# Peptides against a protein of PDB entry 6O8C, part 92

Target 1, 262 residues: chain A of PDB entry 6O8C
Amino acid sequence: VGLRYEKISLPKIHPRYDLDGDASMAKAVTGVVCYACRTASTLLLYQELMRKGVRWLVELVKDDYNETVHKKTEVVITLDFCIRNIEKTVKVYEKLMKVNLEAAELGEISDIHTKLLRLSSSQGTIESSLQDISSRLSPGGLLADTWAHQEGTHPRDRNVEKLQVLLNCITEIYYQFKKDKAERRLAYNEEQIHKFDKQKLYYHATKAMSHFSEECVRKYEAFKDKSEEWMRKMLHLRKQLLSLTNQCFDIEEEVSKYQDYT

## One batch from the design tools (peptide; made by RFdiffusion4, then SolubleMPNN)

Design b2_p17_5_s1 (from b2_p17_5, 9 letters changed)
Fold by OpenDDE base, seed 3:
Structure b2_p17_5_s1 (fold): chain B 262 residues (1-262), chain A 17 residues (1-17)
Amino acid sequence: as target 1 above (262 residues)
Amino acid sequence: SELEELEKIKNALKVLD
């Protein structure tokens, strides 16, 4: 689901000179941009934590893969050994039959041999599946985590710091407007400064909001979407690995039934 | 052990061939 945040917007800024209104407006703007700064920081933190999680999950899945490969290898060795032994047995019984010795078990042993060969053939599908998984996990594969380094926002972007600078400028103007309000009336020069500062405040505020929306929120949403998609695929991959492991165990169990004949 | 016995038989039969 990701982090939920409230959509923010700047208050209406009236062009008319009004000391009370301007102070109130400046206060509201300060609050909004402050929220943007905090939100940007939170979104960044979330992404950084998620990147760590992604790396962790990749390693976990690689471990699962290696375990599955190991199990598959074990089963192949066991199966091959069993097949070789059964083949030797079959040859012996065939010779016994040629010399008119009782070989009542020949048919049963031959059937076992056939079953083992079928099991051996199924290993090919497991191998193919493992190879597919390996390719997907490999660098440049479909499940590569390179997106985690590309998508979203990063500390190096200095987004929070940039917003903080703008917030500082806005805050300074807000405090000045509080003072201006307390004066109730400004001299001509001070009034002109106030008007100029109001324009600056608007400039900083709009810049902050644009930066927040375009460089923080938008990129975060893209990262979130990509991460969710990737995560679903990785979870599915883990399920596939588990399935393959279980298949290996099933084969091993079946082979064990025939070991008494070897 | 069963396989071992079979191998013995196998070897014996090879001599007869």
Scores: peptide ipSAE 0.018, ipTM 0.291, DockQ to the pose 0.002
Fold by OpenDDE base, seed 2:
Structure b2_p17_5_s1 (fold): chain B 262 residues (1-262), chain A 17 residues (1-17)
Amino acid sequence: as target 1 above (262 residues)
Amino acid sequence: SELEELEKIKNALKVLD
């Protein structure tokens, strides 16, 4: 998962003076650094889109959390109401037993009361789970999205622009080398300039590749790894919320079975 | 749905590279 890009490396630069070879080498270098610029731009765009996605997912999960809390609250109210009604019924039947009514009905109602109390006890566990989830989603929590703004590359880093400047320098030398090649032979002074430009080309190319590797690729990979880990955790959290919601529905369904006795 | 859209964009970027 993640963006795939081709591994790039600079061509071998020969130290010997060769107008044809130098022009070809310069062309290849230009191509490699050009690819680096485009790749850096693509990697940056990917990260920006992922950051947007992260923010969206956080809001989605928060909404899910709020819905679960709402449902839990509803069930608690319903359950408590049912328990109170059953308790009143139990008291009435206890009084009626003094008037020679059968004890069988009282036993059944008492069993229902016990079951409802057990259901009520489970609400504490659900509440604890929701609190844990809330803590994880809170600022500074384990699932906070602060990493998305810290890790990786950002537009403010101006990495693409920096690479483009180096590419422009390299391209200029390449075009000069094409002209030199067309001349077939250079005067002594022009030859010395050519050799000097070749050194400059090497310098710019090396700088570009180092910058690309260290400031673009490495940081992107770190961002990618963190994003994948965070995403897995968030998806798992969402499943947990769904499970809690279902538990609330299950309790509500059980309570509905006893409403005829209330 | 938005995640799905982001995934589509991600895949498109892979093709462009």
Scores: peptide ipSAE 0.014, ipTM 0.497, DockQ to the pose 0.014
Fold by OpenDDE base, seed 4:
Formats: sequence, C-alpha cells, structure tokens
Structure b2_p17_5_s1 (fold): chain B 262 residues (1-262), chain A 17 residues (1-17)
Amino acid sequence: as target 1 above (262 residues)
Amino acid sequence: SELEELEKIKNALKVLD
C-alpha cells in the first residue's frame, strides 16, 4: 500500500573553490532536486486519487447500508405478518378449547408464537447495530472522511510549483558552473560571482530539500497511515453490514418454516 | 387457506354462543 520512493539526500558541498568540483556538485544537486520535484508530483497525484477512492468507498458503504436496512425492513414486515397470523390462530384455538377441541394443537401454535417473538426481539439488536453504523458513517462520525481533506498534501499547497522554482534557480547556476568549468579559469570578479552563486545554490538546495521532506514526504506518510487505518475500519464495517444482512436472511428462512401455519 | 378454515370455525362457534 502506498507509493515507494527513493530516499534522497544532497551531496556534500565543499567550501573550496573548484570549477570542476563545483560543476559536478551542481549537477548532482540539480538531479536530486529534480527527483524531489517529480516525486512530490507523484505523491500528490497518488493522494488525489486516493481521495477519490475514499469518496467512492464511502458511497459504496452507504449503499450497502441502505440495502441492509431495506432487507431488515422487509424481514420485519414478513415477521410481523406471520406473528399476527399466528396470534389469530391462537385466538381461534382458544375458542375451540371452550368445547374441548384441539387442545394439543394449541400448545404447538403457542410454541411457534414464542419462537417468532424471539426472532422479533433479535430485530431490535439488528436495529441497534444499524443505528451504530449509521452514526459512524454520519458527518462527524468515527468513519467520517474529513481526514482525507485535511491530511497530506493538496494542489492548493503548490508544493510542486515551489520546488520547481527552486529547481529553476539551481539549474541556472548549474549551467553557469558548466560554463565556468569550460573556461578553466575565471577572472577575479567572475570568481567572486561563482562563489556567491555557490552559496545561493546551497541555500536553494537546502530550502528545496527541507520543503520536500517536511511539506511533501512527511505529510504524505501521515496521509498514507491515516488512509490505511481508515480503510481497514471501512472494510470491517462492510463485513459487519454483511453479517447483519445474513442475519436477516437467516431470520427470513426460519420464518418461512412457519408460513404454512398462517 | 388453513387460517381461513379456522376463521370459519371460529365464526360458527360465535354463533353458538
């Protein structure tokens, strides 16, 4: 789960003025920051896709919930109908008992009635479970997807763009250092400029890496961890819904055994 | 249905009362 990325670090920057070394260093820095930009973009895209997936899963689970509620309602109606019919039958047999007829059958019908009432009582438990699930899925509930909008990196953060700006500055210095290297020797003023640019390069590179680490990678990891936890809970919830649905089917099957008495 | 038959019996018994 999640994207794999290579851990990157800046090369060592030597304070010594060296045209060949500085060009090589600048090239390496450019490569590292370039990788950071691409990685940041990829991580952002992944998170955006995951957010879509989260929204999709929420809707899916809500649909599952509604189906379960519907099935539960259907079973309740069927069960109540059966109970009412059995109760009518009980009343008839009670009348027959006045003339001492069918006394043995009354016991059987009463037992069926008792069993049906037990099944009816289980509906309360199912209802309670459904209410719990509903509360968890509701806004502000434990399974709310608000975290998906809060955690991680977002396009509005413009992290990729910020890194790109720094990369552009670094790349410009790199190309200048490449030219400086080709000159083999610089005049005093150009040498001083080179030294200043090297400091700028260091500054930009450090800023880029800090931004990448703190604003991209760290937040991505937090998002990933939160998403995994949330997904696990959602999948568990779906299993609970399935269990409740199966309980409804089991009740319906049992009720069907007594429909011949109605 | 069986229930309907029982209801007929029930009604017949009511007439006797």
Scores: peptide ipSAE 0.018, ipTM 0.287, DockQ to the pose 0.002
Fold by OpenDDE base, seed 5:
Order: structure tokens, then sequence, then C-alpha cells
Structure b2_p17_5_s1 (fold): chain B 262 residues (1-262), chain A 17 residues (1-17)
């Protein structure tokens, strides 16, 4: 779940010249755009923190992978050693039978050999699974973290700074409208300036809201969705690695039962 | 963990909204 923020919209701007109404409207617009600036900053911070988390998780999963590979290798060596020893034993007993000596244990040893070979065959499946995981984590793989650098908003975009510039312009007009309201009545030229400033206010406000919605909110939502999806996949992959590790331990335990016969 | 700390920060930021 991403950050929650309130949906904001510009107040209705009336075309009518009204000093009291215009001051109130300008105040409301200033508040809305101010909120947009703060929200944009918060959204950016969240994304930067998430990017840090993504990098951390990638390294963690790589470590888990390496540990699993190490364990698998250890088990393979142990298993191969046991198989070779059992095979030597089988050959000795076969020779004894040729000289008419009783080899009552040959059947048991042969069964153990068969079981070990079955365990060895399962190693191929584990190896294949590890290779698949490695391919997914590799550059260009399905779980690559390149999206974290591409999606969302970045400090280099200067979105917060751009919004702040617009907010400053809006705030200046708002303060002027407060002064105009205090005058109660404006001269003709001042009234005309007020009307032009109202148009400028509308322009700046619209630009700010469009930028906020299209360049900040939309991109943030896309980043959030991608991050959630990627995170679920990574967590699932970690579970797969754990499963493979457990399989290795199970094989090791089974092999240990037959070490007395080697 | 880093993930746990990230969640704490996320929750704190929600309160500020």
Amino acid sequence: as target 1 above (262 residues)
Amino acid sequence: SELEELEKIKNALKVLD
C-alpha cells in the first residue's frame, strides 16, 4: 500500500469581478497549490526510500541465492562420494560371489545404490531451478530492478521546484488581492490590473494542477503499482530459494543414513 | 530490516498527510 493523499481540485473561479470573492478564491487556490507542493515532495521522498529498499532487497536475495548454491554444491559432493563408495562395495561383493562366498548383504547394498542414484537425479531438478532463478535475477531478467530507475518521479525532474515557482506567483497575486479587498474600490486602471492578475492566477493554478496530476501523481501511482508487483514476485522467489535449500537438507539427511555402509 | 524500517517511515508519512 502506497501513501494516501487527499484528492485536490481547484475551486470554481467565477469570471465576475468581486474583490471579496476574488481574495477568498485566491486564498483557496494558494492553499490547494501549497498542498500539491507538499504532497509532491512527500511522494518523491517515498519513491526514493522505496528505491533504496529495492536495492537492499536485491542484494539480500542474491545472498540467499549464493547460500543455496553453496549448500547444493556441498550436498552434490557428499552424494557423489557416497555413490562411488557404494559402487566399490558392490564390486567387491560381486567378486566374492564368483568364488562361492556368501554375499547376503549384496541385495541390501544394491538397493541403497539405487536409492542414492534416485537422489542424485533430483539434483538435476534443483540445478535447473537455480538456473531459472539466476536468469530471472540477472540483468535484463524478469526480476531486474531497472524499473525502479525508470518509473515514477525523480529529484532530477525538479517537479517540486517547478510547483514552488508557480506557488510563489500565485501567492503574490493572493497578497495583492488581499490589499485590493482592503481598498474596497479600485480605480479603473487598478481594476483592469486586478482582472489581468486574476487571469494570471488561473493560468498558474491550472498549470500547477496539471503538472501535479500528470507528472507527479500519475507517475507515482505507476511506480507504486510496479513496486508492489515486483515486491510480491521477489518475496515469492525467496520462498522458492528456501524450498530448494530445504530440499538440499532433506537429501543430506537421507544420505547420512547410508554413510555407515560406505 | 530495511523493509521494516521502510514500512515505519511509510506509516509516519501517512500521518502527515
Scores: peptide ipSAE 0.014, ipTM 0.499, DockQ to the pose 0.014; fails the geometry check

Design b2_p17_5_s2 (from b2_p17_5, 11 letters changed)
Fold by OpenDDE base, seed 5:
Structure b2_p17_5_s2 (fold): chain B 262 residues (1-262), chain A 17 residues (1-17)
Amino acid sequence: as target 1 above (262 residues)
Amino acid sequence: SAAAELEEIRNALTVLD
């Protein structure tokens, strides 16, 4: 998802001296470069908003991560406590068996102990997954937002201002060509000035369109592509965190079944 | 509670030792 803009091109500039044609051409060029300025501004605004969105999403995912870590820690504490209590119980029942006392529940308790140890082993996997996620979110990690500061166009580039300067120059020439058209015929010196101004207009217009295409549009498209890729990865990461959280809840639920034996 | 019962058992076993 990105901003839609129309591909614009400069009108053909004919080398022939024609006051009516030159005025019309200059008007068209002014319109095209004006559109480029507005488009560049809109593209810049979009990127700035996206950068804010990226920062917001990073903070959201960090919060999700911290919540998952907290839940995991709670489960580990509960599980360890339960294991210790079951181990004490097992020892007591083993002693009862040695003195030839009935320990009908020893088998059940031993099975519970085995199940709890399996759950404990799964915690190691969750921890490893959380560490991986942390590394990806860390500075220099695969999901770092450094690209958002590097890619695209920035206010500091002053691309809109540069285009506006060129537009001003073009507009001045257009107004002069409008006056020239009204004169119907120019003196030799004025004709020469008109021809030079036409060359200047071409130069400014070409420079504006080149700058717009190479420094605004191209960089915007690169930013857009990277943002989409990064966003997909971040959404996937959030799903992973949710999965880990659910695993913690599952373990907690399983442990709760055995708390009556502690 | 199970914990109280276990403690009672532990005490009984200690007396037998």
Scores: peptide ipSAE 0.000, ipTM 0.228, DockQ to the pose 0.002
Fold by OpenDDE base, seed 3:
Structure b2_p17_5_s2 (fold): chain B 262 residues (1-262), chain A 17 residues (1-17)
Amino acid sequence: as target 1 above (262 residues)
Amino acid sequence: SAAAELEEIRNALTVLD
């Protein structure tokens, strides 16, 4: 599901002074660090997009929740109304019996009343479930999206910029090594500079790769894992909401069967 | 029909009360 990237490693850096080899090595290092920069940028972009997606999904689920609550409320009102009407009917029949009038339908009405009361009792369970969902979606809840702002890499970290600085230093050395290679032989002082630059290149490259792996890749992977887990939970929550909605519809349908008796 | 009958009964009982 996440962004795929190639695992990169620095080429072997030989300690031996070799103008041709050093130029080739520097070229390879430049390529690797360049790839790291691009990859870091891509990983950052992915995370930013995912954060937007997370926010969007939260709002979507909140809307679903509100719709479910609304439907539940509607059904409760309808059910309560039906119950009240049936209760009135029951009372009427009871009075008729007291005056020795025929009440052949009393048993059926009483049964309906009992069924409606059971349906009413089930509303408490739905309400409890909705409250649980609400608590999970609330700030500080188990499904809060605060992690999306904390985990991973952010533009403010300036990881790409930091890597770019190192890449620039490496690239400069690479270009110098190309020139050195063209000279075939260097004077003593220039040779010493070349050797120092090679050390600098190694330092910058190592720093870049460490930064890339520890601050970019690792954090990205943590973000990815967290996002996948959170997403799964959110989707499950949405299914729960749908189930509750369906339960409300089922109750409404059942109540409609008895409305003819009211 | 049943609802109408019930309503008639309700009305009749209301008069008796």
Scores: peptide ipSAE 0.000, ipTM 0.232, DockQ to the pose 0.002
Fold by OpenDDE base, seed 4:
Structure b2_p17_5_s2 (fold): chain B 262 residues (1-262), chain A 17 residues (1-17)
Amino acid sequence: as target 1 above (262 residues)
Amino acid sequence: SAAAELEEIRNALTVLD
């Protein structure tokens, strides 16, 4: 059973044995990895907060959508009622015209009817727009929030904890190097231990930095980019909904002007 | 040098803040 001891390739460049330099280096490494841990934690927190924000915004936009749909429905009912009443009036006037009534009143009512029909046609456009928005917000749509749950780093990844473990190892070596420095000279065996620990330090540090870069920073950046794009689209969609709502109000106001003729 | 590499890493981390 050949335990292929994968020769942990010792870093080729062994810096010169220097107790003062090694202690200083170890201190610096500790600082960097400590910073990485803190940064990773901050990045994670940011993402978690953003996820909450995303969920909040989705609910807000859904509420806006529902309100717009409700308003549209109200306007459609009112408009249809008005159209029906005007159509009845038109029919009455048409019958009366056969008996020599003034054509001017019929003309006005007919014009109102035409305007109302135009307003009714615009409702189709609003409906189409709402359907488009609904499709975008639907599961699998372009504005689905599934990315927020998938992208980036998560507490379950335990990236901070993993980095902390490496930091602990590095810190331990740093403290030993501080002691070694204080001794000014080490016995041969202690010197060999020091050299070995130095290698371990570099190994841990490299591992920490690679993990930080690949698993924390890269994923965070991807999350950030997606979030920015998504947020921009959502805000635009919200503006569209507001525009549609305003259109409904405008139609309602216009219809109200004609209610006196119904 | 190892010190230079560490400094580069530190600088890279600072940019992320």
Scores: peptide ipSAE 0.021, ipTM 0.593, DockQ to the pose 0.029; fails the geometry check
Fold by OpenDDE base, seed 1:
Structure b2_p17_5_s2 (fold): chain B 262 residues (1-262), chain A 17 residues (1-17)
Amino acid sequence: as target 1 above (262 residues)
Amino acid sequence: SAAAELEEIRNALTVLD
């Protein structure tokens, strides 16, 4: 998971005045910074897509939670109803015994009552688990998505645009160096300008690479790490919800077996 | 049928009370 990118480095810039070498160096620098621009754009896009995905997943899990809560409520109502009916039945049999009537089924009914009460007690555990999940999903909870807005790079940072400006400056110098190369020899003044432009090229390139590394790559890596951790936790939570849902269904199934006694 | 029978018994006992 995550985008793979190649590590890039600037070529060595030699101080020697060499029209052919300087043109070649400028070309290489242009290529490297161009790659940085493209990579920065791709990294930004990835993060934006991930943010959308995070929001989507949060809503999905909230829906799952609500469904589980609904199912739990339904089961509680059904179970309570069944318990009340069984209790009434127990009372009837007890009265029959007082008048010396056969009540062989009383033991069975009492056992059912005991089982139902145990099932009822398990509802507390389910409720506690749901409350825990709710707290984790709540604002400020452990699974809050606030990190997605804080970590990484954003379009408003204009990192790609800043890099593009530097790339444009570098490219302009490269084209000039290409022309200089074609001239084979420069006049003194033109040679001095060439040397000055070479220094500018180095400055722009260094600035671009620093910006790329510190403001794009580093922040992306931080975002990636946070996203992976968060995603793992969310998936685990979803599994917990599924487990709780299944427990509710199991209880409902057990209760249905005793409906004939109600 | 069992539930119906129990309900009948329950009703009968309620009348006697």
Scores: peptide ipSAE 0.005, ipTM 0.239, DockQ to the pose 0.002

Design b2_p17_5_s3 (from b2_p17_5, 9 letters changed)
Fold by OpenDDE base, seed 3:
Structure b2_p17_5_s3 (fold): chain B 262 residues (1-262), chain A 17 residues (1-17)
Amino acid sequence: as target 1 above (262 residues)
Amino acid sequence: SLKEELEEILNSLKVLD
């Protein structure tokens, strides 16, 4: 689902000079831009935490991979050892068969040998799967986490700070408009200043909203989408590793049944 | 899933902020 936030919009700004209306409008604008600042900060935090999570998960999966490789190697060694022993036994029994001894046992041992060779062959598929996983996890692979450093917003972008500067400007105008409202009537010069400040407020507000939407929200959404896709792939990868591990255990268990003949 | 858990945690952090 991701981080939820409320969609915000600027209040309607009337061009007409109205001290009461302008004060109310300025208050509302201040509130909206304040929310944008806070939201931008929260979105940034979410992304930074997610990046940490991504790095953590990569390391976890690498550990899982190494464990699987280790288990696979162990099974290969066990199989090879068992096969070699069975082959030695077969040779002995073949010699005995020349003297018409132990013919039935030779057949059984030969069958075991064949089964072990089949198990050994199945290890090739596991190896291939592990190689595929390794390639996907490697730098430049399909599951590389380079996107986490590229997508979204970063502290170095200074988005929150930029919004805060605009908020400060807006807030100053708001406080002035509160004072103007209290005066009920302004002299000509003060009225002109008020009108000018209203234009400034509009400029700052629109700049803030544009920056918030384009540089914060949009990039966040892109990051979120990419992270979700990547996460699904990584979870699937972990399941694959678990499956491979289980296959190794299954082979090991089957080999153990034949150890009495070695 | 890990994904869902992480998202829930992050959402919870948002509420606290």
Scores: peptide ipSAE 0.017, ipTM 0.546, DockQ to the pose 0.014; fails the geometry check
Fold by OpenDDE base, seed 1:
Structure b2_p17_5_s3 (fold): chain B 262 residues (1-262), chain A 17 residues (1-17)
Amino acid sequence: as target 1 above (262 residues)
Amino acid sequence: SLKEELEEILNSLKVLD
């Protein structure tokens, strides 16, 4: 899960004054920092999309929860109704026995009553499970999505823009070094400027790479890890909801078998 | 329905008493 990117490093910068070598080095540095800018942008986009996905999934799971609660409520009502009807039937049979009428089916009805009561008892477990799920989905719960806002990189951080500024500075120096190379030999003043610009290039490049690694990559990886963990928990929760729903359907089906006795 | 049938029987017995 997550985006794959190539681990990048700056090329070696030689201290020796060499117009050809300096131009080549500057070109390579420009390429590396350019890649960093593009990668940072891609990583940011991924995180923004994931944040949208997280919000979407939360709403989806909440809908699943509400459906399960609704189904559970329906089954409870139906089950309670059946229990009351069976209890009335039992009382009728008992009265018949008091008048010396044979009630051969009383045992069967009593068994049904017992089974229904057992089913009713299972509703408590389902309710407890639903309450647990609700608490986990609630604000501040274990499945809260606040991490999605806190972790990772954000557009407001302006990381891409900051890297782009550094890239622009590096690119300007690169183009100048390309011109210097074409001159084959520089006058003293131009040579001193070249040497100074080479130091600036190194400074900008180092700053860019450190910013990329510390503020873009590291934070992205933290976001990715957190998202994977959260996603796994959410998927498990959905499975739990499905299981609870199926239990409700099973109870409903069982109750339907006894409707003829009501 | 079984309950209803039994209730009807009980009601009939009450009338005979």
Scores: peptide ipSAE 0.006, ipTM 0.246, DockQ to the pose 0.002
Fold by OpenDDE base, seed 5:
Structure b2_p17_5_s3 (fold): chain B 262 residues (1-262), chain A 17 residues (1-17)
Amino acid sequence: as target 1 above (262 residues)
Amino acid sequence: SLKEELEEILNSLKVLD
């Protein structure tokens, strides 16, 4: 999903000395940089909330994994018990067969034994899949959440505060330019100061926009892309876990059909 | 709000299979 924001750019700054034009330009620049500050703050908030969501989802998936492992273990115990009982029964019937009794029943029980062994073999595949999932979720795995701490912007970067400092400088110059405009004409020295302030305004504005674009927007976009990719993979993994759980239930149901023969 | 929207998204994830 991500946040939508309007692309902003600085207005054209004309080198010509014009009190009316300079005041208007300064007002526009102030507005743009103000928007950048607010946007940077919003982008930071979004990322912090997403980081909380990532941590939550990791714990959720770990819980799902543990439940699946528990169910798998339960089924393995049940299946192994059933196999052992059937094997004992087979041995008894083999002894009886030596006296030409119960030959047909031995065949049936033997078939059940074969089916149970096939089910047992499938447990190995489930175990392998669970191990793969565990490795992916482990530290350093493909689905590790370390990216959430590395990508994007963080409160410790102080980006919003840095932009706010620049905005304050720009705003101060803007208010001075409003006063200059009201004077209609400046003395030579005041005119020179105005020109220097205009250069400072340009410098601060350029610095603010560069910082916003390179340190806020770009990093945010990278974080957003990584989060979307990671989220998709995590959701897919949850589906895999559900599939494995269902396979365990299917095996349990099949085993229950043969418990009457044990 | 942005917070509410994100919470809604996270809540929707809780009910996904």
Scores: peptide ipSAE 0.018, ipTM 0.517, DockQ to the pose 0.010
Fold by OpenDDE base, seed 4:
Structure b2_p17_5_s3 (fold): chain B 262 residues (1-262), chain A 17 residues (1-17)
Amino acid sequence: as target 1 above (262 residues)
Amino acid sequence: SLKEELEEILNSLKVLD
């Protein structure tokens, strides 16, 4: 179906008129903008997938955090129990010293008590670290995933659709230019329409590329950079949690050495 | 890279302006 042209005024600026060249140019522009549309769609999909990944990772890290907290709590209970038992033993030996000198045994038990108290003090450091991690993971914290919802492009932006509209306009002009080329020579009025459409083509193309660059590519790059930074921090956080967990296991193992005295 | 390809495309289109 031929393009319906309304009565258009003559353009103020006349570009170079070349039916063959204009058709070739229009074809190239169509190809580029088409590529931009596909690329924008791909970039959008990538970001959406990454957002899902971010949410998944947040939940994973929260689970790791909860496991670490649970382990820490378990160790605290065990440690406190051992400390209480040792303290009772110390009191018994202190009383026995009034009747029978057991200085060597009391010294050993006292040393164990001191060691357990040192282990207990380390729990405070672990707790502080866990609190820090919790604060970072909390809403508004440094590791909040709010950026994932703000940065980049979103389906609601309708960037692909906007580009598609421009592509459609460009494509129509291209097909007309292809027909014009086939005519080899245009009447004066048709020539003027051709020139005017060429200006429209440039306008649409420029608009499409500006939109693509500013609203798609630039925002995508910002999202990518932010995601990489955030992911690095999250992975580091997981390592910190693992370290804390290992510290808890180490404490538990050490406490087990003294269980025979409790 | 994708970035480089996009930049090349954008640059090529700027010439048409």
Scores: peptide ipSAE 0.019, ipTM 0.591, DockQ to the pose 0.034

